# Ledger of designs, part 240: peptides against a protein of PDB entry 5VVV

Target 1, 276 residues: chain A of PDB entry 5VVV
Amino acid sequence: FLCGVVEGFYGRPWVMEQRKELFRRLQKWELNTYLYAPKDDYKHRMFWREMYSVEEAEQLMTLISAAREYEIEFIYAISPGLDITFSNPKEVSTLKRKLDQVSQFGCRSFALLFDDIDHNMCAADKEVFSSFAHAQVSITNEIYQYLGEPETFLFCPTEYCGTFCYPNVSQSPYLRTVGEKLLPGIEVLWTGPKVVSKEIPVESIEEVSKIIKRAPVIWDNIHANDYDQKRLFLGPYKGRSTELIPRLKGVLTNPNCEFEANYVAIHTLATWYKSN
Target 2, 276 residues: chain A of PDB entry 5VVV as posed
Amino acid sequence: FLCGVVEGFYGRPWVMEQRKELFRRLQKWELNTYLYAPKDDYKHRMFWREMYSVEEAEQLMTLISAAREYEIEFIYAISPGLDITFSNPKEVSTLKRKLDQVSQFGCRSFALLFDNIDHNMCAADKEVFSSFAHAQVSITNEIYQYLGEPETFLFCPTEYCGTFCYPNVSQSPYLRTVGEKLLPGIEVLWTGPKVVSKEIPVESIEEVSKIIKRAPVIWDNIHANDYDQKRLFLGPYKGRSTELIPRLKGVLTNPNCEFEANYVAIHTLATWYKSN

## One batch from the design tools (peptide; made by RFdiffusion4, then SolubleMPNN)

Design b2_p30_7_s2 (from b2_p30_7, 16 letters changed)
Fold by OpenDDE base, seed 1:
Structure b2_p30_7_s2 (fold): chain B 276 residues (1-276), chain A 30 residues (1-30)
Amino acid sequence: as target 1 above (276 residues)
Amino acid sequence: MEEEEKKKRLEKLEKAREEYFKIARKAVEE
């Protein structure tokens, strides 16, 4: 069971010292996972093709080593979906090289994210793939296999919540393709019925699990405030029955952008997790 | 050409971010 934090917000990423402090807190609270997915890290999303510099590499190596020291699984995410041509072997090779570099930093767990992108494929991709889901699954499976089928590999669908599913969760051709074609060792991220789900009913998890043919990992935006930085979400982790735990592969909270505001959010997630 | 491509990528990113923000704000108010 993956339980911890995803740094998955828009806005200024946390600094390395904050991330190290996070790892210490995660260990102390018996949480086990950190997902690196800062949306405004340019080499994560906008410039996903660009290799890390020597200086950036040293920082990432130090961060990954710190995660290991605190027994926190460090998952590196990349979001190529903004402008990748799925059918172009050069694009696939570029993605492979980027993840190879991160592997050299000591990273062993990875994520491919296709959140917050247009559903439209380019003309070249339409000639090769039957749908957007087929294109995403193809590259994800290829990367997963290329990396030697790492123990933890995550996929974030473009339809990552109930309200994004067309026509709905149980009938989504996109999610059906993901469930049928995505390799079984790859985990699927999900935010619940909504982008920010006040509640995640058990029945909603059973519904999505059926179509994706696996238990999801919750990317939980309950404490996210990137959409309204004038507001801090300081309340406890709530609206999730502990009956979800046996029906999930994990929960990763995407909390407030302000690192110092997240004590209650993360601590109460840990309490929730340990209460099962 | 590269600068224009970067501009287009930025515009896509900004558009996607703003759409997410709109949806998220609505979701927490319901």
Scores: peptide ipSAE 0.615, ipTM 0.928, DockQ to the pose 0.898
Fold by OpenDDE base, seed 5:
Structure b2_p30_7_s2 (fold): chain B 276 residues (1-276), chain A 30 residues (1-30)
Amino acid sequence: as target 1 above (276 residues)
Amino acid sequence: MEEEEKKKRLEKLEKAREEYFKIARKAVEE
């Protein structure tokens, strides 16, 4: 069971010292996972093709080493979906080289994210793939296999919550393709019924699990505040029955941008997790 | 060419961010 934090918000990323402090807290609270997915890390999303500089590499290596020191699984995410041509072998090779570099930093767990992108394929991809889901699954499977089928590999679908599913969760052709064609060793990220879910009913998890043919990992935006910088979400982790735990592969909270505001959010997630 | 491509990428990112923000704000108000 993956339980911890995803740094997955828009805005200024946390500094390395904050991330190290996070790892210490995660270990203390018996949580086990950190997903690196800061939206405004340029080489994560906007410039996903660009290799890390020597200085950036040193920082990431240090961060990954710190995660290991605190027995926290470090998952590196990349979001190529903004402008990747899935059918172009050069693009696939570029993605492979980028992840090879991160592997050299000591990273062993990875995620491909296709959240917050247009649903339209380019003309070249339409000639090769039957749908956007087919294109995403194809590259995800290829990358997963290329990396030697790492123990933890995550996929974030473009339809990552109930309200994004067309026509709905149980009948989504996109999620059906993901469920049928995504390799079984790849985990699927999900935010619940909504982008920010006040509640995640057990029935909603059973529904999505059926179509994706696996238990999801919750990317939980309950404490996310990137969309409203005038608000801090300081309340406890709530609206999730402990009955979800046996039905999930994990929960990763995407909390407030303000690192110091997240004590209650993360601590109460840990209490929730240990209560089952 | 590089600057124009950079601009297009930034515009896509900004559009996606603003859409997410709009949806997220709506989701917490419901």
Scores: peptide ipSAE 0.589, ipTM 0.921, DockQ to the pose 0.945
Fold by OpenDDE base, seed 3:
Structure b2_p30_7_s2 (fold): chain B 276 residues (1-276), chain A 30 residues (1-30)
Amino acid sequence: as target 1 above (276 residues)
Amino acid sequence: MEEEEKKKRLEKLEKAREEYFKIARKAVEE
């Protein structure tokens, strides 16, 4: 069960010292996972093709080493979906090289994220793939296999919540393709019924689990505040029955952008997780 | 050419961000 934090917000990423402090807190609270997915990290999303510099590499190596020291699984995410051509072997090779670099930093867990992108394929991809889901699954499977089938590999679908599913969760051709064709060792990220779900009913998890043919990992935006700079969510982790725990592969909270505001968010997630 | 490509990517990112923000704000108001 993956339980911890995803740094998955828009805005200024946390500094390395904050991330190290996070790892210490996660360990103390018996949480086990950090997903590196800061949307405004240029080499994560906008410039996903660009290799890390020597200085950036040193920082990431240090960060990954710190995660290991605190027994926190460091998952490196990349979001190539903004402008990748799925059918282009050069693009696939570029993605491989980027993840090879991160592997050299000591990272062993990875995520491919296709959140917050246009649902339309380019003309070249339409000639090769029957749907956007097929294109995403193809590259994800290939990368997963190329990396030697890491123990933890995550996929974030473009339809990552109930409200994004067309026509709905249970009938989504996109999610059906993901469920049927995504390799079984790859986990699927989900935010619940909504982008920010006040509640995640058990039935909603059963529904999505059926179509994706696996228990999802919750990317939980309950404490996210990147969308409203006037809001700090200081309340407890709530609206999630503990009955979800046996029905999930994990929960990763995407908390407030303000690092120091997240004590209650993370601590109460830990309490929730241990209450099972 | 590279600057124009960077600009286009940035515009896409900004658009996606704003759409997410709009949806998220709506979701918490419900």
Scores: peptide ipSAE 0.593, ipTM 0.924, DockQ to the pose 0.956
Fold by OpenDDE base, seed 4:
Structure b2_p30_7_s2 (fold): chain B 276 residues (1-276), chain A 30 residues (1-30)
Amino acid sequence: as target 1 above (276 residues)
Amino acid sequence: MEEEEKKKRLEKLEKAREEYFKIARKAVEE
C-alpha cells in the first residue's frame, strides 16, 4: 500500500530542504511514499524532453538519496502529454533517455502522467492509434518494459476522476482501453468522483476498479489549494472510509502549496491509514 | 522558431492550468 504525499500542485515547487523535511515527517508518521510531480518544474512537464543539468542532477540525486535514507519510496513522475507525438519513435526515445538519466540518479520508481492535457491526438498519432487511450497505453507499456518493469510504476489517466469520464466511469471507452491494455503491473492514479473530492464513496472505487481492472492509487486533492490562493485547507483528512484501504493500492495526498500548512493534512492521513 | 515553440508550450500549459483551476474551484463549491 502506497501512502504519503504527491507534490503535484501548480505553483512554486517545494525547495529541496522542504522535501527532505517532508521525508523525515513521512518516516516519523510511518508513511512510505513521495511522488515527485511538481507541475511547474520545467523539466517535468513543459520541457520534459530536456535532460537535467549537472546542477539539477546533483540536487535530484541528493533528494533521492535523502528519500532512501528515510525509507521513503521516491517516485519520479514525468508529464510528456502536453506536446508528445506518441507515434514518433524519436519522442519515445527522448522519453527513454530522460528516464534513464533519472534512473542513474538512483530512482527506481516512476510515473507517467497524462493529466491536464487536451484529449485530442495530433494527425500523425490518429493515423497510428485507434484512440488517445491506445496511444497513452502503448507508450506507457513500452516505457514500463524498457525500464525493466520496476516494482512501482504509476499511470495518471487523462480521465483521472469521475467527472472527466465520458460518458461516465463505467462506460468510458478511454478507461476501458486503459483497463484492458495497460500492463497489470502498472498502477492507475485516480482523484475520486471529482478533481477535488469532498468524499470518495466505496462504491465509486468499486466502479472505477472494475473498468480499470485493478485497485487505483488515490491522488487525493482534498487539501490541494493551488486553484484558490485565498484558501488554506487546514482540516483533517476526512470523507474517506477506512473501508477504502483494502480496495486501494494507495493514497497520495496532494496538499497545500504552502509546505508548513500541511502538518494536519499529512498527520491525519497517517492516522487514517494506520486505523485499518 | 525555438522561442515561438516555447511560447506555444507555455500557452498550452497556462490554458491547462486555468482549466484545472476552474474545475477544481467548482468542485469544492459543490
Scores: peptide ipSAE 0.605, ipTM 0.925, DockQ to the pose 0.959

Design b2_p30_7_s3 (from b2_p30_7, 16 letters changed)
Fold by OpenDDE base, seed 3:
Structure b2_p30_7_s3 (fold): chain B 276 residues (1-276), chain A 30 residues (1-30)
Amino acid sequence: as target 1 above (276 residues)
Amino acid sequence: MKKKEEEERLKKLKEAKEKYFKIAREDVEE
C-alpha cells in the first residue's frame, strides 16, 4: 500500500530542504511514499525532453538518497503528454534517455502522467493508434518494460476522475483500453469522482477498479490549494471511509502549496491509514 | 520555429492549468 504525499500542485515547487523534512515526517508517521510531480518543474512537463544539468542532477541525487535514508519510496513522475508524438521512435527514445538519467540518480520507481492534456492525437499518431488510450498505454508499457519492470510504476490517465470519463466511468472506452491493455504491474492514479473529491465513496472505487482491472492509487486533492491562493486546507483527511484501504493500492495526498500548512493534512492521512 | 513551438506549448500549459483551476474551484464549492 503506497501512502504518503504527491508533490503534484501548480506553483512554486518545494525546496530540497522542505522535501527532506517531508521525508522525515513521513517516516515518523509511518508513511512510505513520495511522488515527485511538481507541475511547474520545467523538466517534468514543459521541457520533459531536456536532461537535467549537473547541478540539477546533484540535487535530485541528494533528494533520492535522502528519501532512501528515511525509507521513503521516491517515485519520479514525468508528464510528456503535452506535446509527445507517441508514434515517433525518437520521442520514445528521448523519454527513455530522460528516465535513464533519473535511474542513474538512484531512482527505482517511476510515473508517467497524462493529466491535464487534450484528448486529441496528432495526425501521425492517428495513423498508428486506434485511440489516445492505445497510444498512452503503448508508450507506458514500453517504458515500463524498458526500465526492467520496476516494482512501482504509476500511470495517470487523462480521464483521472469520474467527471472526466466519457460517457461515464463504467462505460469509458478510454478507461476500458487502459484496463485491458496496460500491463498489470502498472498502477493507475485516480482522484475520485471529481478532481477535488469532497468524498470518495467505496462504490465509486469499485466501479473504477472494475474497468481499469486493478485497485487504483488515489491522487488525493482534498488538501490541494494551488487553484485558490486565498485558501489553506487545514482540516483533517476526511470523506474517505477506511473501507477504501483494502480496495486501494495506495493514497498519495496532494496537499497545500505552502509546505508548512500540511501538518494536519499529512498527519491525519497517516492516522486514517493506520486505523485499518 | 522553436520559439513559436515553445509559445504554443506554453499557451497549452496555461490553458490546461486554468481549466484545472476552474474545475477544482467548482469542486470545492459544491
Scores: peptide ipSAE 0.680, ipTM 0.940, DockQ to the pose 0.902
Fold by OpenDDE base, seed 5:
Structure b2_p30_7_s3 (fold): chain B 276 residues (1-276), chain A 30 residues (1-30)
Amino acid sequence: as target 1 above (276 residues)
Amino acid sequence: MKKKEEEERLKKLKEAKEKYFKIAREDVEE
């Protein structure tokens, strides 16, 4: 069971000292996972093709080493979906080289994110793939196999919540393709019925699990405030029955941008996780 | 070419961010 934090917000990323303090807190609270997915890291999304500089590499190596010191699984995410041509071998090879670099930093766990992108394929991809889901699954499977089938590999679908599913969760052709064609060792990220789910009913997890043919990992936006920095979400982790725990592969909270505001959010997630 | 492609990517990124922010605000008001 993956339980911890995703740094998955828009806005100024946390500094390395905050991330190290996070790992210390996660260990203390018996949480086990950190997903690196800061949306304003230029080399994560906008410039996903660009290799890390020597200085950036040293920082990431230090961060990955710190995660290991605190027994926290460091998952590196990349979001190529903004402008990747899935059918272009050069684009696939560029993605491979980027993940090879991160592997050399000591990273062993990875995520491919296709969140917050248009459903439209380019003309070249339409000639090769029957749907957007087929294109995403193809590259995800290829990358997963290329990396030697790492123990933890995550996929974020473009339809990552109930409200994004067309026509709905149980009948989505996109999620059906993901469920049928995504290799079974790849985990699927999900935010619940909504992008920010006030509640995640057990029945909603059973529904999505059936179509994706696996238990999801919750990317939980309950404490996310990147969309309204005038608000701080200081309340406890709530609206999630402990009956979800045996039906999930994990929960990763995407909390407030303000690192110092997240004590209650993360601590109460840990209490929730241990209460089952 | 590179500058135009970068401007187009920046536009797409901004539009995606604004769409997410709108939906997330709506979700917390329900």
Scores: peptide ipSAE 0.682, ipTM 0.940, DockQ to the pose 0.891
Fold by OpenDDE base, seed 2:
Structure b2_p30_7_s3 (fold): chain B 276 residues (1-276), chain A 30 residues (1-30)
Amino acid sequence: as target 1 above (276 residues)
Amino acid sequence: MKKKEEEERLKKLKEAKEKYFKIAREDVEE
């Protein structure tokens, strides 16, 4: 069971010292996972093709080493979906080289994120792939196999919550293709019924699990505030029955951008997780 | 060419971010 934090917000990423402090807190609270997915980290999304500099490499190596020191699984995410041509072997090779570099930093767990992108394929991809889901699954499977089938590999669908599913969760051709074609060793991220889900009903997890043919990892935006910098979500982790725990592969909270605001959010997630 | 591609990509990123922000704000107010 993956339980911890995804740094998955828009806005200023956490500094290395905050991330190290996070790892100390996660260990202390018996949480086990950190997903590196800062949306405004340029080489994560906007410049996903660009290799890390020597200085950036040293920082990431230090960060990954710190996660290991605190027994926190460091999952490196990349979001190539903004402008990748899935059918282009050069794009696939560029993605491989980027993940090879991160593997050299000591990273062993990875995520491919296709959140917050258009559903439209380019003309070249439409000639090769039957759908956007087929294109995403193809590259995800290829990358997963190329990396030697790492123990933890995550996929974030473009339809990552109930409100993004067309026509709905149980009838989504996109999620059906993901469920049928995504290799079984790849985990699927899910956000619940909404982008910010006040509640995640058990029935909603059963519904999505059926179509994706696996228990999801929750990317939980309950404490996310990147969309409203005037709000701080200081309340407890709530609206998630503990009956979800046996039906999930994990829960990763995407908390407030303000690192110092997240004590209650993360601590109460830990309490929730241990209550099972 | 590169500059235009970057401008188009930056536009897409901004539009996606604003779409997410709008939906997230709506979801919290519900």
Scores: peptide ipSAE 0.688, ipTM 0.943, DockQ to the pose 0.885
Fold by OpenDDE base, seed 4:
Structure b2_p30_7_s3 (fold): chain B 276 residues (1-276), chain A 30 residues (1-30)
Amino acid sequence: as target 1 above (276 residues)
Amino acid sequence: MKKKEEEERLKKLKEAKEKYFKIAREDVEE
């Protein structure tokens, strides 16, 4: 069970010292996972093709080493979906080289994120793939196999919540393709019925699990505030029955952008997780 | 060419971000 934090917000990423402090807190609270997915990290999303500089590499190596020191699984995410051509072997090879570099930093767990992108393919991809889901699954499977089938590999679908599913969760051709074609060792990220789910009913997890043919990892936006700079979510982790725990592969909270605001959010997630 | 492609990517990124922000605000207000 993956339990911890995803740094998955828009806005200024946390500094390395904050991330190291996070790992210390996660270990202390018996949480086990950090997903590196800062949306405004240039080389994570907008410049996903660009290799890390020497200075950036040193920082990431230090961060990954710190995660290991605190027994926190460091998952490196990349979001190529903004402008990748899935059918182009050069794009696939570029993605491979980027993940090879991160592997050299000592990273062993990875995520491919296709969140917050248009639900369409370019003309070249439409000639090769039957659907956007087929294109995403193809590259995800290829990358997963290329990396030697790492123990933890995550996929974030473009339809990552109930409200994004067309026509709905149980009938989504996109999620059906993901469920049928995504290799079984790859985990699927999900935010619940909504992008920000006040509640995640058990039935909603059973529904999505059926179509994706696996238990999801919750990317939980309950404490996310990147969308409203006037709000801080200081309340406890709530609206998630402990009956979800045996039905999930994990929960990663995407908390407030303000690092110091997240004590209650993360601590109460840990309490929730241990209550099972 | 490169500059135009970067401008187009930046535009798409901003549009996606604003779409997410709108939906997330709506979800919290419901």
Scores: peptide ipSAE 0.686, ipTM 0.941, DockQ to the pose 0.893

Design b2_p30_7_s4 (from b2_p30_7, 12 letters changed)
Fold by OpenDDE base, seed 3:
Structure b2_p30_7_s4 (fold): chain B 276 residues (1-276), chain A 30 residues (1-30)
Amino acid sequence: as target 1 above (276 residues)
Amino acid sequence: MEEKRREEILKKYKEAKEKYKKIAIEDFEE
């Protein structure tokens, strides 16, 4: 069970010292996972093709080493979906090289994210793939296999919540393709019925699990504030029955952008997780 | 050409961010 934090917000990423402090807190609270997915990391999303500099590499190596020290699984995410051409072998090779670099930093867990992109393929991809889901699954499977089928590999669908599913969760051709074609060792990220789900009913997890043919990992935006930095959600982790725990592969909270505002968010998640 | 490409990506990023923000605000207020 993956339980911890996803740094998945829009806005200024946390600094390395904050991330190290996060690892200390995660360990202290018996959480086990950190997903590196800061939207404003240019080399994660906008310029995903760009290799890390020597200085950036040193920082990431140090960070990954720190995660290991605190027994936190460091998952490196990349979000190529803004401009990748799935059918272009050079793009796939570029993605492989980027992940090879991160592997050299000591990273062993990875995520490929297709969140917050247009649900449309370019003309070249339409000639090769039957659907957007087929294109995404193809590259995801290839990357997963290329990396030697790491123990933890996450996929974030473009339809990552109930409200994004067309026509709905249970009938989504996109999610059906993901469920049927995504290799079983790849986990699927999900935010619940909504992008920010005040509640995640058990039935909603059963529904999505059926179509994706696996228990999802919750990317939980309950404490996210990147959409309105004037708001701090300081309430407890709520609206999630502990009955979800046996039905999930994990829960990663995407908390407030302000690092120091996340005590309650992370601590109450930990309490929730231990309550089963 | 590279500058133009970068500008286009930045535009897409910003548009996606604003779309997310709008939806997230709506979800939070419900």
Scores: peptide ipSAE 0.698, ipTM 0.950, DockQ to the pose 0.953
Fold by OpenDDE base, seed 5:
Formats: sequence, structure tokens, C-alpha cells
Structure b2_p30_7_s4 (fold): chain B 276 residues (1-276), chain A 30 residues (1-30)
Amino acid sequence: as target 1 above (276 residues)
Amino acid sequence: MEEKRREEILKKYKEAKEKYKKIAIEDFEE
């Protein structure tokens, strides 16, 4: 069971010292996972093709080493979906080289994210793939196998919540393709019925699990505030029955952008996790 | 060419961010 934090918000990423402090807190509270997915890291999303500099490499190596020191699984995410051409071998090779670099930093867990992108393919991809889901699954499977089938590999679908599914969760051709064609060792991220789900009913998890043919990892936006800078979400982790725990592969909270505001959010997640 | 490419990516990023923010606000207010 993956339980911890995803740094997955829009806005200023946390600094390395904040991330190290996070690892200390995660260990103290018996949480086990950190997903690196800061949307404003240019080399994560906007300029995903760009290799890390020597200085950036040293920082990431130090961060990954710190995660290991605190027994936190460090998952490196990349979000190529803004402009990748799935059918172009050069693009696939570029993605492989980028993940090879991160592997050299000591990273062993990875994620491919296709959140917050247009649900369409370019002309070249339409000639090769039957659907957008087929294109995403193809590259995800190829990368997963290329990396030697790491123990933890995550996929974030473009339809990552109930309201994004067409026509609905149980009948989504996109999620059906993901369920049928995504290799079974790859985990699927999900935010619940909505992008920001006040509640995640057990029945909603059973529904999505059936179509994706696996228990999802919750990317939980309950404490995310990147969408409203006037708000800080200081309340407890709530609206999630502990009955979800045996039906999930994990829960990763995407909390407030302000690192200092997240004590209650993360601590109460830990209490929730240990209460089952 | 590279500058134009960067501008196009930045535009896509900003549009996606604003779309997300709008949806997230709506979700929270429901």
C-alpha cells in the first residue's frame, strides 16, 4: 500500500530542504511514499525533453538519497503529454533517455502522467493508433518494459476522475482500453468522482476498479489549494472511509502549496491509514 | 523555431492550468 504525498500542484515547487523535511515527517508518521510531480518544474512537464543539468542532477541525487535514508519510496513522474508525438520513435527515445538519466540518480520508481492535456491526437498519431488511450498505453508499456519492469510504476490517465469519463466511468472506452491493454504491473492514479472529491464512496472505487482491472492509487486533491490562492485547507483528512484501504493500491495526498500548512493534512492521513 | 515552440508549449500549459483551476473551484463549491 502506497501512502504519502504527491507534490503535484501548480505553482512554486517546494525547495529541497522542504522535501527532506517532508521525508522526515513521513517516516515519523509511518508513511512510505513521495511522488515527485511538481507541474512548474519545467523539465517535468513543459520541457520534459530537456535533460537535467549537472547542478540539477546533484540536487536530485541528494533528494533521492535522502528519501532512501528515511525509507521513503521516491517516485519520479514525467508529464510528456502537452506536446509528445506518440508515434514518433525519436520522441520515445528522448523519453527513454530522460528516464535513464533519472535512473542513474538512483531512482527506481517512476510515473507517466497524462493529466490536464487535450483529449486528442495529432495527425501522425491518428495514422498509427486506434485511440488516444491506445497511444498512451503503448508508450507506457514500452517505457515500463524498457526500464526493466520496476516494482512501482504509475500511470495517470487523462480521464483521471469520474467527471472526466465519457460517457461515464463504467462505459468509458478510454478507461476500458487502459484496463485491457495497460500491463498489469502498472498502477493507475485516480482522484475520485471529481478532480477535488469531498467524498470518495466505496462504490465509486469498485466501479473504476472494475473497468481498469486493478485497484487504483488515489491522487487525493482534498487539501490542494493551487486552484484558489485565497484558501488554505487546514482541516483533517476526511470523507474517505477506512473501508477504502483494502480496495486501493495507495493514497497520495496532493496538499497545500504552502509547505508549512500541511501538518494536519499529512498527520491525519497517517492516522486514517493506521486506523484500519 | 525553438522560441516559437517554447511559446506554444507555454500557451498549452497555461490553458491547461486555467481549465484545471476552473474545474477544481467548481468541484469544491458543490
Scores: peptide ipSAE 0.706, ipTM 0.951, DockQ to the pose 0.971
Fold by OpenDDE base, seed 2:
Structure b2_p30_7_s4 (fold): chain B 276 residues (1-276), chain A 30 residues (1-30)
Amino acid sequence: as target 1 above (276 residues)
Amino acid sequence: MEEKRREEILKKYKEAKEKYKKIAIEDFEE
């Protein structure tokens, strides 16, 4: 069971010292996972093709080493979906080289994220793939296999919550394709009924699990505040029955942008997790 | 050409961010 934090917000990423402090807190609270997905890291999302500099590499190596020191699984995410051409072998090769670099930093767990992108394929991709889901699954499977089928590999669908599913969760051709064709060793991220879900009902998890043919990992935006600069979410982790735990592969909270605001959010997640 | 590409990506990023923010606010307020 993956339980911890995804740094997955829009806004200024946490500094390395904050991330190290996070690892200390995660270990202390008996959580086990950190997903690196800061949207404002240019080399994660906007300029995903760009290799890390020597200085950036040193920082990431140090960070990954720190995660290991605190027995936190460090998952490196990349979000190529803004402009990748799935059918272009050069693009696939570029993605492979980028992840090779991160592997050299000591990273062993990875994620491909296709959140917050347009559903439209370019003309070249339409000639090769029958649907957007087929394109995403193809590259994800290829990368997963290329990396030697790491123990932890995550996929974030473009339809990552109920309101994004067309026509709905249970009838989504996109999610059906993901469920049927995504390799079984790849985990699927899910956010619940909405982008910000006040509640995640058990039946909603059963519904999505059926179509994706696996228990999801929750990317939980309950404490995310990147969408409202006027808000700090200081309340407890709530609206998630502990009955979800046996039905999930994990929960990763995407908390407030302000690092110091997240004590209650993360601590109460830990309490929730340990209550099962 | 590279500058133009970077500008286009930045535009897409900003548009996606604003779309997300709008939806998230609506979800929170509901």
Scores: peptide ipSAE 0.702, ipTM 0.952, DockQ to the pose 0.972
Fold by OpenDDE base, seed 1:
Structure b2_p30_7_s4 (fold): chain B 276 residues (1-276), chain A 30 residues (1-30)
Amino acid sequence: as target 1 above (276 residues)
Amino acid sequence: MEEKRREEILKKYKEAKEKYKKIAIEDFEE
């Protein structure tokens, strides 16, 4: 069970010292996972093709080593979906080289994220792939296999919540394709019925699990505040029955952008997780 | 050419961010 934090917000990424402090807290609270997915890391999303500099590499190596020291699984995410051409072998090779670089930093767990992108394929991709889901699954499977089928590999679908599913979760051709064609060793990220789900009913998890043919990992936006900088979410982790735990592969909270505001969010997630 | 590409990506990023923010706000207010 993956339980911890995803740094997955829009806004200024946490500094390395904050991330190290996070790892200490995660270990102390018996959480085990950190997903590196800061949207404002230009080399994660906007400029995903760009290799890390020597200085950035040293920082990431140090960070990954720190995660290991605290027995926290460090998952590196990349979000190529803004402009990747799935059918272009050069794009695939570029993605491979980028992930090779991160692998050299000591990273062993990875994620491909296709959140917050247009559902349309370019003309070249339409000639090769029958659907957007087919294109995403193809590259994800290829990368997963290329990396030697790492123990933890995550996929974030473009339809990552109930409200994004067309026509709905159980009948989504996109999610059906993901479920049928995504390799079984790849985990699927999900935010619940909504992008920000106040509640995640057990039935909603059963529904999505059926179509994706696996238990999802919750990307939980309950404490996310990147959509409203005037708000801080200081309340407890709530609206999730402990009955979800046996039905999930994990829960990663995407908390407030302000690192110092997340004590309650993360601690109460840990309490929730241990209550089962 | 590279500058134009960067500008286009930045635009896409901003548009996606604003779309997300709008949806997230709506989800929270519901």
Scores: peptide ipSAE 0.708, ipTM 0.952, DockQ to the pose 0.966

